# Peptides against a protein of PDB entry 3PBP, part 20

Target 1, 203 residues: chain A of PDB entry 3PBP
Amino acid sequence: LNEKDLNLILNKSLVMYESLDSTTDVIVKRNVIKQLQFVSKLHENWNSRFGKVDIQKEYRLAKVQGPFTINPFPGELYDYTATNIATILIDNGQNEIVCVSFDDGSLILLFKDLEMSMSWDVDNYVYNNSLVLIERVKLQREIKSLITLPEQLGKLYVISDNIIQQVNFMSWASTLSKCINESDLNPLAGLKFESKLEDIATI
Target 2, 203 residues: chain A of PDB entry 3PBP as posed
Amino acid sequence: LNEKDLNLILNKSLVMYESLDSTTDVIVKRNVIKQLQFVSKLHENWNSRFGKVDIQKEYRLAKVQGPFTINPFPGELYDYTATNIATILIDNGQNEIVCVSFDDGSLILLFKDLEMSMSWDVDNYVYNNSLVLIERVKLQREIKSLITLPEQLGKLYVISDNIIQQVNFMSWASTLSKSINESDLNPLAGLKFESKLEDIATI

## One batch from the design tools (peptide; aimed at target 1 L114)

Design b2_p9_3_s2 (made by RFdiffusion4, then SolubleMPNN; from b2_p9_3, 4 letters changed)
Fold by OpenDDE base, seed 1:
Formats: sequence, C-alpha cells, structure tokens
Structure b2_p9_3_s2 (fold): chain B 203 residues (1-203), chain A 9 residues (1-9)
Amino acid sequence: as target 1 above (203 residues)
Amino acid sequence: IIEAVAKKI
C-alpha cells in the first residue's frame, strides 16, 4: 500500500458512500459507512515517511467477503468443486480478471463489475457480490496450482501433473482495459473472448 | 460482458 493506492481506496469508498440513499438496505449502509470511516482514519494516520499506519482494533475484525455469484454459471460445473482462485492484472491500474479452477480441469475467467466493501458488521455480507463469466477454458487436467507474475499482464500459469501451461487473455483483455479506462464500450462490439493456451514446460 | 463493463465505467 502506497499513498496512490490509499487515495484510490478513499475515492472508491467515497463513491460507495455517495451511492447510499433512503432505499439502500440498512446492512449495506452500515458496511459502507464503516468502510468510509476506516479508510478516512487510515488516510489521516498515514505515515508517508515509513509507509506505515496504526489501525485501531475495531477495524481488525473484518469478516471474509462473499459468497460470490457467477453469472452465468456453467451448468456442467454444478457437479464439480472449485479448487483454486487467482487474480490477474490486465493493466497497470486496478483492472483485474478473477480466475477459478474446477476439479474437471476447467478454468473460468470472471469480471467484477461492481465495487464491494469489506464486511465490517455481518458475517455474510453479499452486497455487490456478482462476478460475470467471460470465458471457460477446458484443460481436462488436474489443476494443482494457479500462478501469476506481476510483470506479466493478462497471463496465468497453470500447473498440472506433468506440465506448466500459460493462459494468455491479452487478446481481449487489452480491449477490455481500454474500454474501462476510456469509458467507451464501442470496442467490445464483436470482440472474441478466446484466450490462448500454450505449453511452457514439462514437469 | 458489455452490460458488466457499462456498470464499471
């Protein structure tokens, strides 16, 4: 966390707070207010010289986020179990793809369309918990682990029994990043969401 | 996907 990241989190927390109205659920209001209070206090107490901040104990008891929904959920995956999760940067900003693996050897690539606060009040805070399915990649292998490299945008390394494979989705993720950053949807028209799969090494 | 991006921008 640096000052730039802190300012971004503060701005996101302010936007979430400003979205609250009389119709907003009370649980959402409580979480968003607590989020803003936390981030505001974090910003006030930020020591730029040391890159450190003191956090009060009451904010250290944040709950796990989720559960999440996947839309659409592939019907074939109802009989299978999710095994791994990774987040992959698609630009030098804040845009990420979420990847989930399943025990059938499938990878799903997911987009988070909504901002979600931390869970500060309730155990099962599920507001803005949707993920959008972009692509399903079928490896037909037992997936042991998912690896990402911070310097390699839009790349995921999949470790299975005897091989390391790379999933490269920059063919579409570069366009997606551009659309988000420029607030222009036009380049998404006719875009194919097809990732490249290549073998990197035999294990 | 287009609708999801529309919510993000």
Scores: peptide ipSAE 0.357, ipTM 0.897, DockQ to the pose 0.914
OpenDDE base, seeds 2, 3, 4, 5: peptide ipSAE 0.354, 0.326, 0.012, 0.330; ipTM 0.896, 0.886, 0.491, 0.888

Design b2_p9_3_s3 (made by RFdiffusion4, then SolubleMPNN; from b2_p9_3, 4 letters changed)
Fold by OpenDDE base, seed 4:
Structure b2_p9_3_s3 (fold): chain B 203 residues (1-203), chain A 9 residues (1-9)
Amino acid sequence: as target 1 above (203 residues)
Amino acid sequence: IIEAVQRKI
């Protein structure tokens, strides 16, 4: 975390708070308010010189988020188990792709269309829990780990038994990032969501 | 995907 990241998280939390209205579920309101309070205190207590922040004990009691929904879910993957998860930055802002691996050697690349707060009070907090399927990449290998490098946008490293592979989705993610940042959907028309798979190293 | 991006922006 740097000061830029902290400001970004604060702005997201503010936007989420401002989206609350009389129709918003009470549980959602409570979670979003606690999120904003947490991030605000985090920002206030940020020591940029040391990259340090004190987190009050009450905010260390955040619960696991989820479950999530994936739409559409690939029918073949109902018989398989998710093994790994990673988040991959696609720009120097906030836009990210979520990747989930399965024990069939599939990777699914997912887009989060809605922002969700942390789960502060309740288990199974499911507000804005939708993920959109972008692409399925079939590696046909046992995936041991997923690695991302923050300085390498739109790249996922997949470690299997004897090989490191790179999944590079910047062919479409650059356009996606641009569309989000410019609020223009036109460049998405006819875009192919096909990632490049390359062998990087044998292990 | 387009609809999802529309919800994001």
Scores: peptide ipSAE 0.401, ipTM 0.916, DockQ to the pose 0.826
OpenDDE base, seeds 1, 2, 3, 5: peptide ipSAE 0.398, 0.396, 0.398, 0.399; ipTM 0.914, 0.914, 0.915, 0.914

Design b2_p9_3_s4 (made by RFdiffusion4, then SolubleMPNN; from b2_p9_3, 5 letters changed)
Fold by OpenDDE base, seed 2:
Structure b2_p9_3_s4 (fold): chain B 203 residues (1-203), chain A 9 residues (1-9)
Amino acid sequence: as target 1 above (203 residues)
Amino acid sequence: LIEAVKRKI
């Protein structure tokens, strides 16, 4: 955590707070308010010289977020189990793709369109818990691990028994990043969401 | 996806 990251989290928490209205669920209001209080206190207690923040005990008891939904969920994957998860940066900002692997050798690439607060008060906090399916990549291999490199935007390394494969989705993710950052949806029209799969090494 | 991006921006 650095000052830039802290300011970003504060700004996100403020935007979430400002989105609250009279129709907002009470559980959502509590979570968003508590998040803003938490981040505000973190900002006040930030020691830039040491990169340290004192976290009050009450905020250390945050609960697990989720469950999450995937929309649309591939019907074929109902019979399979998720095995790995990774987050891949698509720009030098905050835009990211979530990847989940399954035991059928599928990868799903997911977009988080909505910001979700931490779960502070309740279990099963499900406000803004939907992920959007972008692409399904079928590797037909047992996926052992997912690796990302911070310096390599839009790249995922998939390790199986005998091979390392690269999934490169920058062909579409660069456009997606641009659309988000510029608030222009026009470049998404007719965009193909087809990632490049490449063998990197045999192991 | 387009509607999701609309919600993001």
Scores: peptide ipSAE 0.341, ipTM 0.899, DockQ to the pose 0.890
OpenDDE base, seeds 1, 3, 4, 5: peptide ipSAE 0.010, 0.008, 0.008, 0.008; ipTM 0.507, 0.528, 0.522, 0.524

Design b2_p9_4 (made by RFdiffusion4)
Pose (drawn by RFdiffusion4):
Structure b2_p9_4 (pose): chain A 203 residues (1-203), chain P 9 residues (1-9)
Amino acid sequence: as target 2 above (203 residues)
Amino acid sequence: MRQKVGEYL
């Protein structure tokens, strides 16, 4: 955990602690407070020279959160099954797109709009487990796998049956991160959220 | 900001 990232989760933790009010669900309040306490403890034991911190076994037992809401979910896909999931980096600030494959050779590019709180005990804990659909890409080929190269932002390799295609969504993803970082929604108005699809090779 | 982007979308 480098210094930049350590401070990022600390500040996110502080923003949520402040975001607490009385209508806030008791279980959620507990987790937010626990998150702040935990992230603070990490900050106290962080070894700056190695950029690492030890984590006791106690804090590593966590229960799953979900299901995430996928909004708006495409109606056609209720007849199909999800195949693969990938994560694609948009910028240099941990901003990412979640990609999911389906039986119909389709791809949904998702964005997480709500900040999750950490949770360890709570069963079936859902809270800000929220994803939003940005785009859907139908390749009409059998998608065998999804691959990413850390060196290339906003690009995803999709291995179909005899083709390796590259879905390139930096056309809109670059603007998306700018508005996230500049807190200005205006550049999103009019932007067509269409990814450049490109055949890389025959396999 | 991200919530607002989500609402926009």

Design b2_p9_4_s1 (made by RFdiffusion4, then SolubleMPNN; from b2_p9_4, 3 letters changed)
Fold by OpenDDE base, seed 4:
Structure b2_p9_4_s1 (fold): chain B 203 residues (1-203), chain A 9 residues (1-9)
Amino acid sequence: as target 1 above (203 residues)
Amino acid sequence: MKSKVGEFL
């Protein structure tokens, strides 16, 4: 964690707080407020020289978030089990794609369109827990592991029994990144969400 | 913006 990352987390927490209104659930309000309080206190106590902060004990006991949802969920995957998860950066601005693998050899590429706070007060805190389905990639093999390299934008490495494959989604993720960063949806019109699969190495 | 992207997708 550096000062830039801390400022980004603070800004995200502020935007989440500003999104609260009279119709927002009280549990959601409490969690978002506590998130902002935590990050604000973190920022206040930040020692830039050492990259250190003292965290009060009451903020050390965050609760588990979830469950998460996928929308739309691929009907063919109802009978299959999720095996791995990875998060892949698509730009230097911290836009990300979530990937989930299944035991049918499918990968689903997901977009996190909503920000969420940590759960502070309630177990199984459920708010902004939806992920948008972008693409399903069918590998038709047992997926043992998902690997990402932070320096390799829009690339996922899939390890199976005998092969390492690269999934490259920069064909669409570069446009998605641009749309987010420039606040313009027009480039998404007619975009094909089709990733490239490449064999990297045989094991 | 991300929410609008999610609505578009």
Scores: peptide ipSAE 0.281, ipTM 0.883, DockQ to the pose 0.943
OpenDDE base, seeds 1, 2, 3, 5: peptide ipSAE 0.280, 0.281, 0.281, 0.279; ipTM 0.882, 0.882, 0.883, 0.883

Design b2_p9_4_s2 (made by RFdiffusion4, then SolubleMPNN; from b2_p9_4, 5 letters changed)
Fold by OpenDDE base, seed 5:
Structure b2_p9_4_s2 (fold): chain B 203 residues (1-203), chain A 9 residues (1-9)
Amino acid sequence: as target 1 above (203 residues)
Amino acid sequence: MKEQVGKFL
């Protein structure tokens, strides 16, 4: 965490607070308010020279988020189990794709369209927990691990028993990144969400 | 913007 990252988290926490209305659930309101209080106190006590802050005990008791949902969930995957998760950067550290593998040898590429707060008071806090399905890639292999390289935007390495494969989604992710950053959806019209699969090495 | 992108996808 650096000062730039802290400012980004503060701005996100402010936007979440400003989105609260009379219809928002009381648990959600409490969590978003406590999130903003935590980040504000973190910012107040920031030591830029050492990249350190003093965190009060009450805020160290943050709880686990989840569960998460996928929309639409592929009906064929209801009988299968998720095996691995990875996060892949698509630009200079602002936008990312979430990848989940399944025991059928599928990869799903997911977009996080909603901002989430940490859970502070309630175990298993559920709010803005949806992920949008972009693409399903069927490898038909047992997936052992997912590897990402921070310097390689929109690339995922899939390790199976006998092969390393690269999934490259920059064909659509460059346009997606541009649409988010420029606040223009027009370039998404007619975009094909088709990733390239390449064999890198046999093991 | 991200929410509008998510609604488009």
Scores: peptide ipSAE 0.366, ipTM 0.907, DockQ to the pose 0.943
OpenDDE base, seeds 1, 2, 3, 4: peptide ipSAE 0.366, 0.366, 0.363, 0.366; ipTM 0.907, 0.907, 0.907, 0.907

Design b2_p9_4_s3 (made by RFdiffusion4, then SolubleMPNN; from b2_p9_4, 3 letters changed)
Fold by OpenDDE base, seed 5:
Structure b2_p9_4_s3 (fold): chain B 203 residues (1-203), chain A 9 residues (1-9)
Amino acid sequence: as target 1 above (203 residues)
Amino acid sequence: MKKKVGEFL
């Protein structure tokens, strides 16, 4: 965490607070308010020289977020279990894709379109917990692990029993990044969400 | 913006 990242989190927490209305659930209001209080207190106590802040004990007791939903959920995956998760940066502006693997050998590439608060008071906090399905990649292999390299934008390495494969989605993720950053959806029209799969090494 | 992208996808 650096000062730039802290300012970004503060701005996000302010926008979330400003989005609260009379129809917002009481648990959501409480969590968003407590998040803004936490981030504001972090900003107030920020030591820029050391990249450190003192965190009060009450805020260190944050609860687990989830469950998450996938929209649309692939009907073929209802009988299968998720095995691995990874996040892949698509630009230097903190836009990312979430990847989940399943025991059928599928990868799903997911977009987080909604900002979430941490859970502060309740276990299993559920608000803005939907992820958008972009692509399903069928590897037809048992997936052992998912690896990402921070210097390699839009690339995921998939390790199975006998092979390392690269999934490269920069063919569409560069356009997605541009649309988010420029606030223009027009370049998404007619975009193909087709990732490239390449064998990197045999094990 | 991200919400509108999610609505498009």
Scores: peptide ipSAE 0.342, ipTM 0.898, DockQ to the pose 0.943
OpenDDE base, seeds 1, 2, 3, 4: peptide ipSAE 0.338, 0.339, 0.340, 0.341; ipTM 0.897, 0.897, 0.898, 0.898

Design b2_p9_4_s4 (made by RFdiffusion4, then SolubleMPNN; from b2_p9_4, 5 letters changed)
Fold by OpenDDE base, seed 4:
Structure b2_p9_4_s4 (fold): chain B 203 residues (1-203), chain A 9 residues (1-9)
Amino acid sequence: as target 1 above (203 residues)
Amino acid sequence: MKSEVGKFL
């Protein structure tokens, strides 16, 4: 964790807090507020020289959120099991695509449209846990691993039994990134969400 | 903006 990363987490936590209104559930409010308090305290106590922070004990027992949902869920995948997950950067602003693989050899590319906080006070806290389906890529292979390289935007490496394949979604992800960053949805109109598959190496 | 993108998709 560096100062830039900490500032990004702080800004995300602030945006989440600012999204709260009178209609927001009290449990959600409490969790988002506690998230902001944690990150703010982290920022306040940040030693820039050493990259160290003292974290109070009450914040050390944060719980992982879940389960996640995929919307719409591909009906053909109901009988199949998810095998791997990866997150792929699409720009230097930390916009990301989530990829999930299935045992039918499918990849689904997902958009995280909502920010999530950790669960701080309530067991089984679930909020903003939806992922939007963008594309399904059918590899028809047993997917052993998903690999991403932080310096390679919009690229996913898929390892199967005898091959490494690259999924490149920058054809649409560059436009998606632009829409997010410029706050303009117009470039999404008529965009084809079709990734390029390429064989990289045989194993 | 991300939420509006998600609604568009």
Scores: peptide ipSAE 0.294, ipTM 0.887, DockQ to the pose 0.955
OpenDDE base, seeds 1, 2, 3, 5: peptide ipSAE 0.292, 0.290, 0.291, 0.291; ipTM 0.887, 0.885, 0.886, 0.886

Design b2_p9_5 (made by RFdiffusion4)
Pose (drawn by RFdiffusion4):
Structure b2_p9_5 (pose): chain A 203 residues (1-203), chain P 9 residues (1-9)
Amino acid sequence: as target 2 above (203 residues)
Amino acid sequence: RKAVGEYLK
């Protein structure tokens, strides 16, 4: 955990602690407070020279959150099954796109709009477990796998049956991160959220 | 981010 990232989760934790009011669900309030306490403890034991911190076994037992809401979910896909999931980096600030494969050779590019709180005990904990559909890409080929190279932002390799295709969504993803970082939604108006699809090779 | 999500919805 480098200094930049350590401070990022601390600040996110502080923003949520302040975001607490009385209507806030009791279970959620508990987790937000626990998250702040935990992230603060990490900050206290963080070894700056190694950029690392030890984590006791107690804090590693966490229960799953979900299911995430996928909004708006495409109606056709109710007849199919999800195959793979991949994460693609948009910028240098941990901003990412979640990608999911389906039986119909389709791809949904998702964005997480709500900040999650950490949770350890709560069963079936859902809260800000929210994803939003940005785009859908139908390759009409059997998608065998998804691959990413950390060196290339906003690009995803999709291995179909005899093709390796590259879905390139930096056409809109670059603008998306700018508005997230500049807190200005206007550049999104009119942007067509279409990714450049490209055949890389025959396999 | 939340506002971006609302915009996209």

Design b2_p9_5_s1 (made by RFdiffusion4, then SolubleMPNN; from b2_p9_5, 4 letters changed)
Fold by OpenDDE base, seed 2:
Structure b2_p9_5_s1 (fold): chain B 203 residues (1-203), chain A 9 residues (1-9)
Amino acid sequence: as target 1 above (203 residues)
Amino acid sequence: SKKVGEFLL
C-alpha cells in the first residue's frame, strides 16, 4: 500500500458512500459505511516515511466477498470446474482483468464493471458481485498455473504440461482502460475482444 | 449467470 493507492481507495469509498440513499439495502449501507470508516482511519494512521498503517483488530475480521456471478456465463462451461484464477493489471491506475481457467482448457477474461465494497459483517456479501465476460480463449490443454508479471500489463502466462503460452489482451485492454479512466464507453463499440495467443517456450 | 466463488478483492 502506498499513499496513491490509499487515496484512490478513499475516493472510491467516498463515491460509494455518496451513492447511498433511503432505498439502499441495510447490509449494503453497513458495509459501505464500515469501509469508509476503515479507509479514513487508515488515512489518519498513515506513516508516509515507512509506508505503514496500523490496522485495528475490528477490520482484520473482514469476510470473504462473493459469491461472484459471470455474465454471460458460457453454457458449455456449466459442466466444467474452475481450476485457476489470476488478476492482471491493464494500466497503472489499478484497472484489472480477472482470468479464470477451467478444466476443459478454457480461459475466461472477466471485468468487474461495478465497484464493490469489502464484506465486513456478512459472510455472503453479494452486492455488485457480477463479472462481465469479455473473452473466452480455448487452449484445449490442461492448465496447471496462471502467472502474471507486474511489469507486463495485459499479459497472462499459461503453464501447461509441455508449454508456456502468453495471452496478450492489450489490443483491447488499452481501449478498455481508457474507457474506464475517462468514464466513456463509446470506444468499446465495435471493439474486437480477441487476445493474441503465443507460444513462449516448450518445457 | 453462474456463481464462481468467493474472493478477497
Scores: peptide ipSAE 0.028, ipTM 0.625, DockQ to the pose 0.053
OpenDDE base, seeds 1, 3, 4, 5: peptide ipSAE 0.028, 0.025, 0.027, 0.021; ipTM 0.626, 0.646, 0.619, 0.649

Design b2_p9_5_s2 (made by RFdiffusion4, then SolubleMPNN; from b2_p9_5, 5 letters changed)
Fold by OpenDDE base, seed 4:
Structure b2_p9_5_s2 (fold): chain B 203 residues (1-203), chain A 9 residues (1-9)
Amino acid sequence: as target 1 above (203 residues)
Amino acid sequence: SSKVGEFLL
């Protein structure tokens, strides 16, 4: 965490707070308010010289978020089990793709279209829990692990029994990043969501 | 009808 990241989280928390209205569920309101209070206190207590913040005990007791929804969900994957999850940075602004692997050897690449607060008071916090399906990559291998490197934007390393493969989605993720950052979806029109698969090493 | 998958993360 650096000052830039903290400011970004603060801005996101403010926008989320400003989205609350009279029709918003009380549990959602409470969680969003607590999120903003948490981040605001972090910002106030930020020591830029040491990159340190003291977190009050009350905010260290976060609860589990979920369930999450994947939309649309690939019908073929109802018969299979999710095995791994990873988050991959697509830019230096902390925009991310979520990747989930399945035991059929599929990877799904997902985008979180809505901002979420942490769950502070309730289990199974489900507000803004959607993930948009962008792409399904079929490896037809048993996926043992997913590895991401923060310096490797839009790249996922997939480890199977005999091979390490790279999935590179920067062909579309650079455009997606731009759309998010500029709040303009027009550049997505006609974009092909086709990742590149490359063999990196045999094991 | 697009079915939505639900997951606990």
Scores: peptide ipSAE 0.021, ipTM 0.622, DockQ to the pose 0.061
OpenDDE base, seeds 1, 2, 3, 5: peptide ipSAE 0.014, 0.015, 0.014, 0.020; ipTM 0.608, 0.597, 0.609, 0.619

Design b2_p9_5_s3 (made by RFdiffusion4, then SolubleMPNN; from b2_p9_5, 5 letters changed)
Fold by OpenDDE base, seed 2:
Structure b2_p9_5_s3 (fold): chain B 203 residues (1-203), chain A 9 residues (1-9)
Amino acid sequence: as target 1 above (203 residues)
Amino acid sequence: KKKVGDFLL
């Protein structure tokens, strides 16, 4: 956590708070308010010299977010099991793609189109819990692990038994990053979501 | 829509 990241989370928490109205669910209101209170207290207690913040005990008992939904979910993956998960940065603004592997050798690339609060008080917090399916990559291999390198935007390394493969999605992720940052989705129209798969090394 | 696990984002 750095000051830039803290300010980003504060701004996100403020925007979420400002989006609350009389029709918003009470559980959502409580979680968004508690998030804003948490981040505000973090900001007040921020020690830039040491990169340290004291987190009060009440906020250390946060719940797990989810369950998440994937939309559209590939029908052929209903009978398969997810094996690995990774998050991949697409820019220096902390926009991320979520990658999930399956035991059929598929990778799905997912985007969180809606901001959600942490779950503070309730189990199974499901507000804005949808992930958008961007792409499915079929490797037809047993996927052992997913590796990301922080210095390599929009790249995922897939380790299988005998091979390391790179999935490079910067062909579309640069456009997606721009759309998010500029709040303009027009450049996504007609964009091909086709990642480059490349063999990096044989093991 | 399929539900997939619980994780912290």
Scores: peptide ipSAE 0.025, ipTM 0.624, DockQ to the pose 0.054
OpenDDE base, seeds 1, 3, 4, 5: peptide ipSAE 0.024, 0.016, 0.019, 0.016; ipTM 0.620, 0.640, 0.618, 0.640

Design b2_p9_5_s4 (made by RFdiffusion4, then SolubleMPNN; from b2_p9_5, 4 letters changed)
Fold by OpenDDE base, seed 5:
Structure b2_p9_5_s4 (fold): chain B 203 residues (1-203), chain A 9 residues (1-9)
Amino acid sequence: as target 1 above (203 residues)
Amino acid sequence: KKAVGDFLL
């Protein structure tokens, strides 16, 4: 965590707080408020001479975030099990794609279109827990691991039994990054979400 | 919608 990351989380937490209204669920209100309070306290103490922030016990009781849902979910993948997960940066602004592999050899590329708070006091916190399906890549092989390189935006390395493959999604991810950063969805119209698959090495 | 799992983003 650096000052830039802390400022980003603070701004996100503030935007979530400002979005609260009379119709917002009480559990959501409580989690968003608690997040803003936590991040604000971290920010206020960031320049402390000792780099130590005393975190109150109530913030140390954070729960696992999720469960997450995929929308739309590919019907064929109901019969299969997810095997790996990775997150891939698409720009220097911390925009990310989530990828999940399945035991049928499918890779799904997902986007988190909505901000969500951490779960602070409830199990199964499910507000804004939907991931948007962008693309499904069918590798038709067992996926052993997913590797990302921080210096390689919009690239995923898929390791199988005998091969390393690169999935490169910068063809569409550059446009998506622009849409997010400019808050303009117009460039998504007619965009093809087709990643390039390339064999890199035999193992 | 299918549940995938619990993780931090």
Scores: peptide ipSAE 0.021, ipTM 0.611, DockQ to the pose 0.055
OpenDDE base, seeds 1, 2, 3, 4: peptide ipSAE 0.009, 0.012, 0.021, 0.012; ipTM 0.486, 0.571, 0.600, 0.455

Design b2_p9_6 (made by RFdiffusion4)
Pose (drawn by RFdiffusion4):
Structure b2_p9_6 (pose): chain A 203 residues (1-203), chain P 9 residues (1-9)
Amino acid sequence: as target 2 above (203 residues)
Amino acid sequence: REAVGEYLK
């Protein structure tokens, strides 16, 4: 955990602690407070020279959160099954797109709009487990796998049956991160959220 | 980010 990232989760934790009011669900309030306490303890034991911190076994037992809401979910896909999931980096600030494969050779590019709180005990804990559809890409080929190269932002390799295709969504993803970082939604108006699809090779 | 999500919805 480098210094930049350590401070990022600390500040996110502080923003949520402040975001607490009385209507806030008791279970959620508990987790937000626990998250702040935990992230603070990490900050206290963080070794700056190695950029690492030890984590006791107690804090590593966490229960799953979900299911995430995928909004708006495409109606056709109710007849199909999800195959793979991949994470693609948009910028240098941990901003990412979640990608999911389906039986119909389709791809949904998703964005997480709500900040999650950490949770350890709560069963079936859902809260800000929210994803939003940005785009859907039908390759009409059997998608065997998804691959990413850390060196290339906003690009995803999709291995179909005899083709390696590259879905390139930096056309809109670059603008998306700018507005996130500049807190200005206007550049999104009119942007067509269409990814450049490109055949890389025959396999 | 939340506002971006609202915009997209």

Design b2_p9_6_s1 (made by RFdiffusion4, then SolubleMPNN; from b2_p9_6, 5 letters changed)
Fold by OpenDDE base, seed 3:
Structure b2_p9_6_s1 (fold): chain B 203 residues (1-203), chain A 9 residues (1-9)
Amino acid sequence: as target 1 above (203 residues)
Amino acid sequence: KSAVGNFLL
């Protein structure tokens, strides 16, 4: 955690608080308020000289979030089991794609389109728990592991029995990153969500 | 239809 990241989390928590209205559920209001209070106290307690933050005891006992939903979910994948998960940075602003592999050799690329608070008071906090399906990549191989390199934006390495493959989604993820950062989704209209698959090495 | 699961993010 650095000062830039802390300021980003503070801004996100403030925007989330400002989105609350009279119709917002009381549990959501409470969790968002607690989130803003937490991040504000983190910012107040930030020691730039040591890169340290003191976390008060009342914020150490966050509860489990979820369950999460995937929308739309590919009908064929109901008969298969998820095997691996990875998160891949698409920019230096902490925007990420969630990747899940299945035992049919499919990869799904997912985006969290909505911000959510931590669960502070309730178990199974489900507000803004949706993940959007962006793309399904069919490798038709047994996927053993998913590897990401922090210095390589929008790249996923897939390890199978005899091959390492790269999935590169920067063709669309650069536009998605821009849309998020500018709060303008118009550039996504007509964008093709087609990742490039390349063989990197045979094992 | 959607699938529902618990993810650790």
Scores: peptide ipSAE 0.029, ipTM 0.661, DockQ to the pose 0.054
OpenDDE base, seeds 1, 2, 4, 5: peptide ipSAE 0.020, 0.021, 0.020, 0.026; ipTM 0.568, 0.586, 0.572, 0.654; seeds 1, 4 fail the geometry check

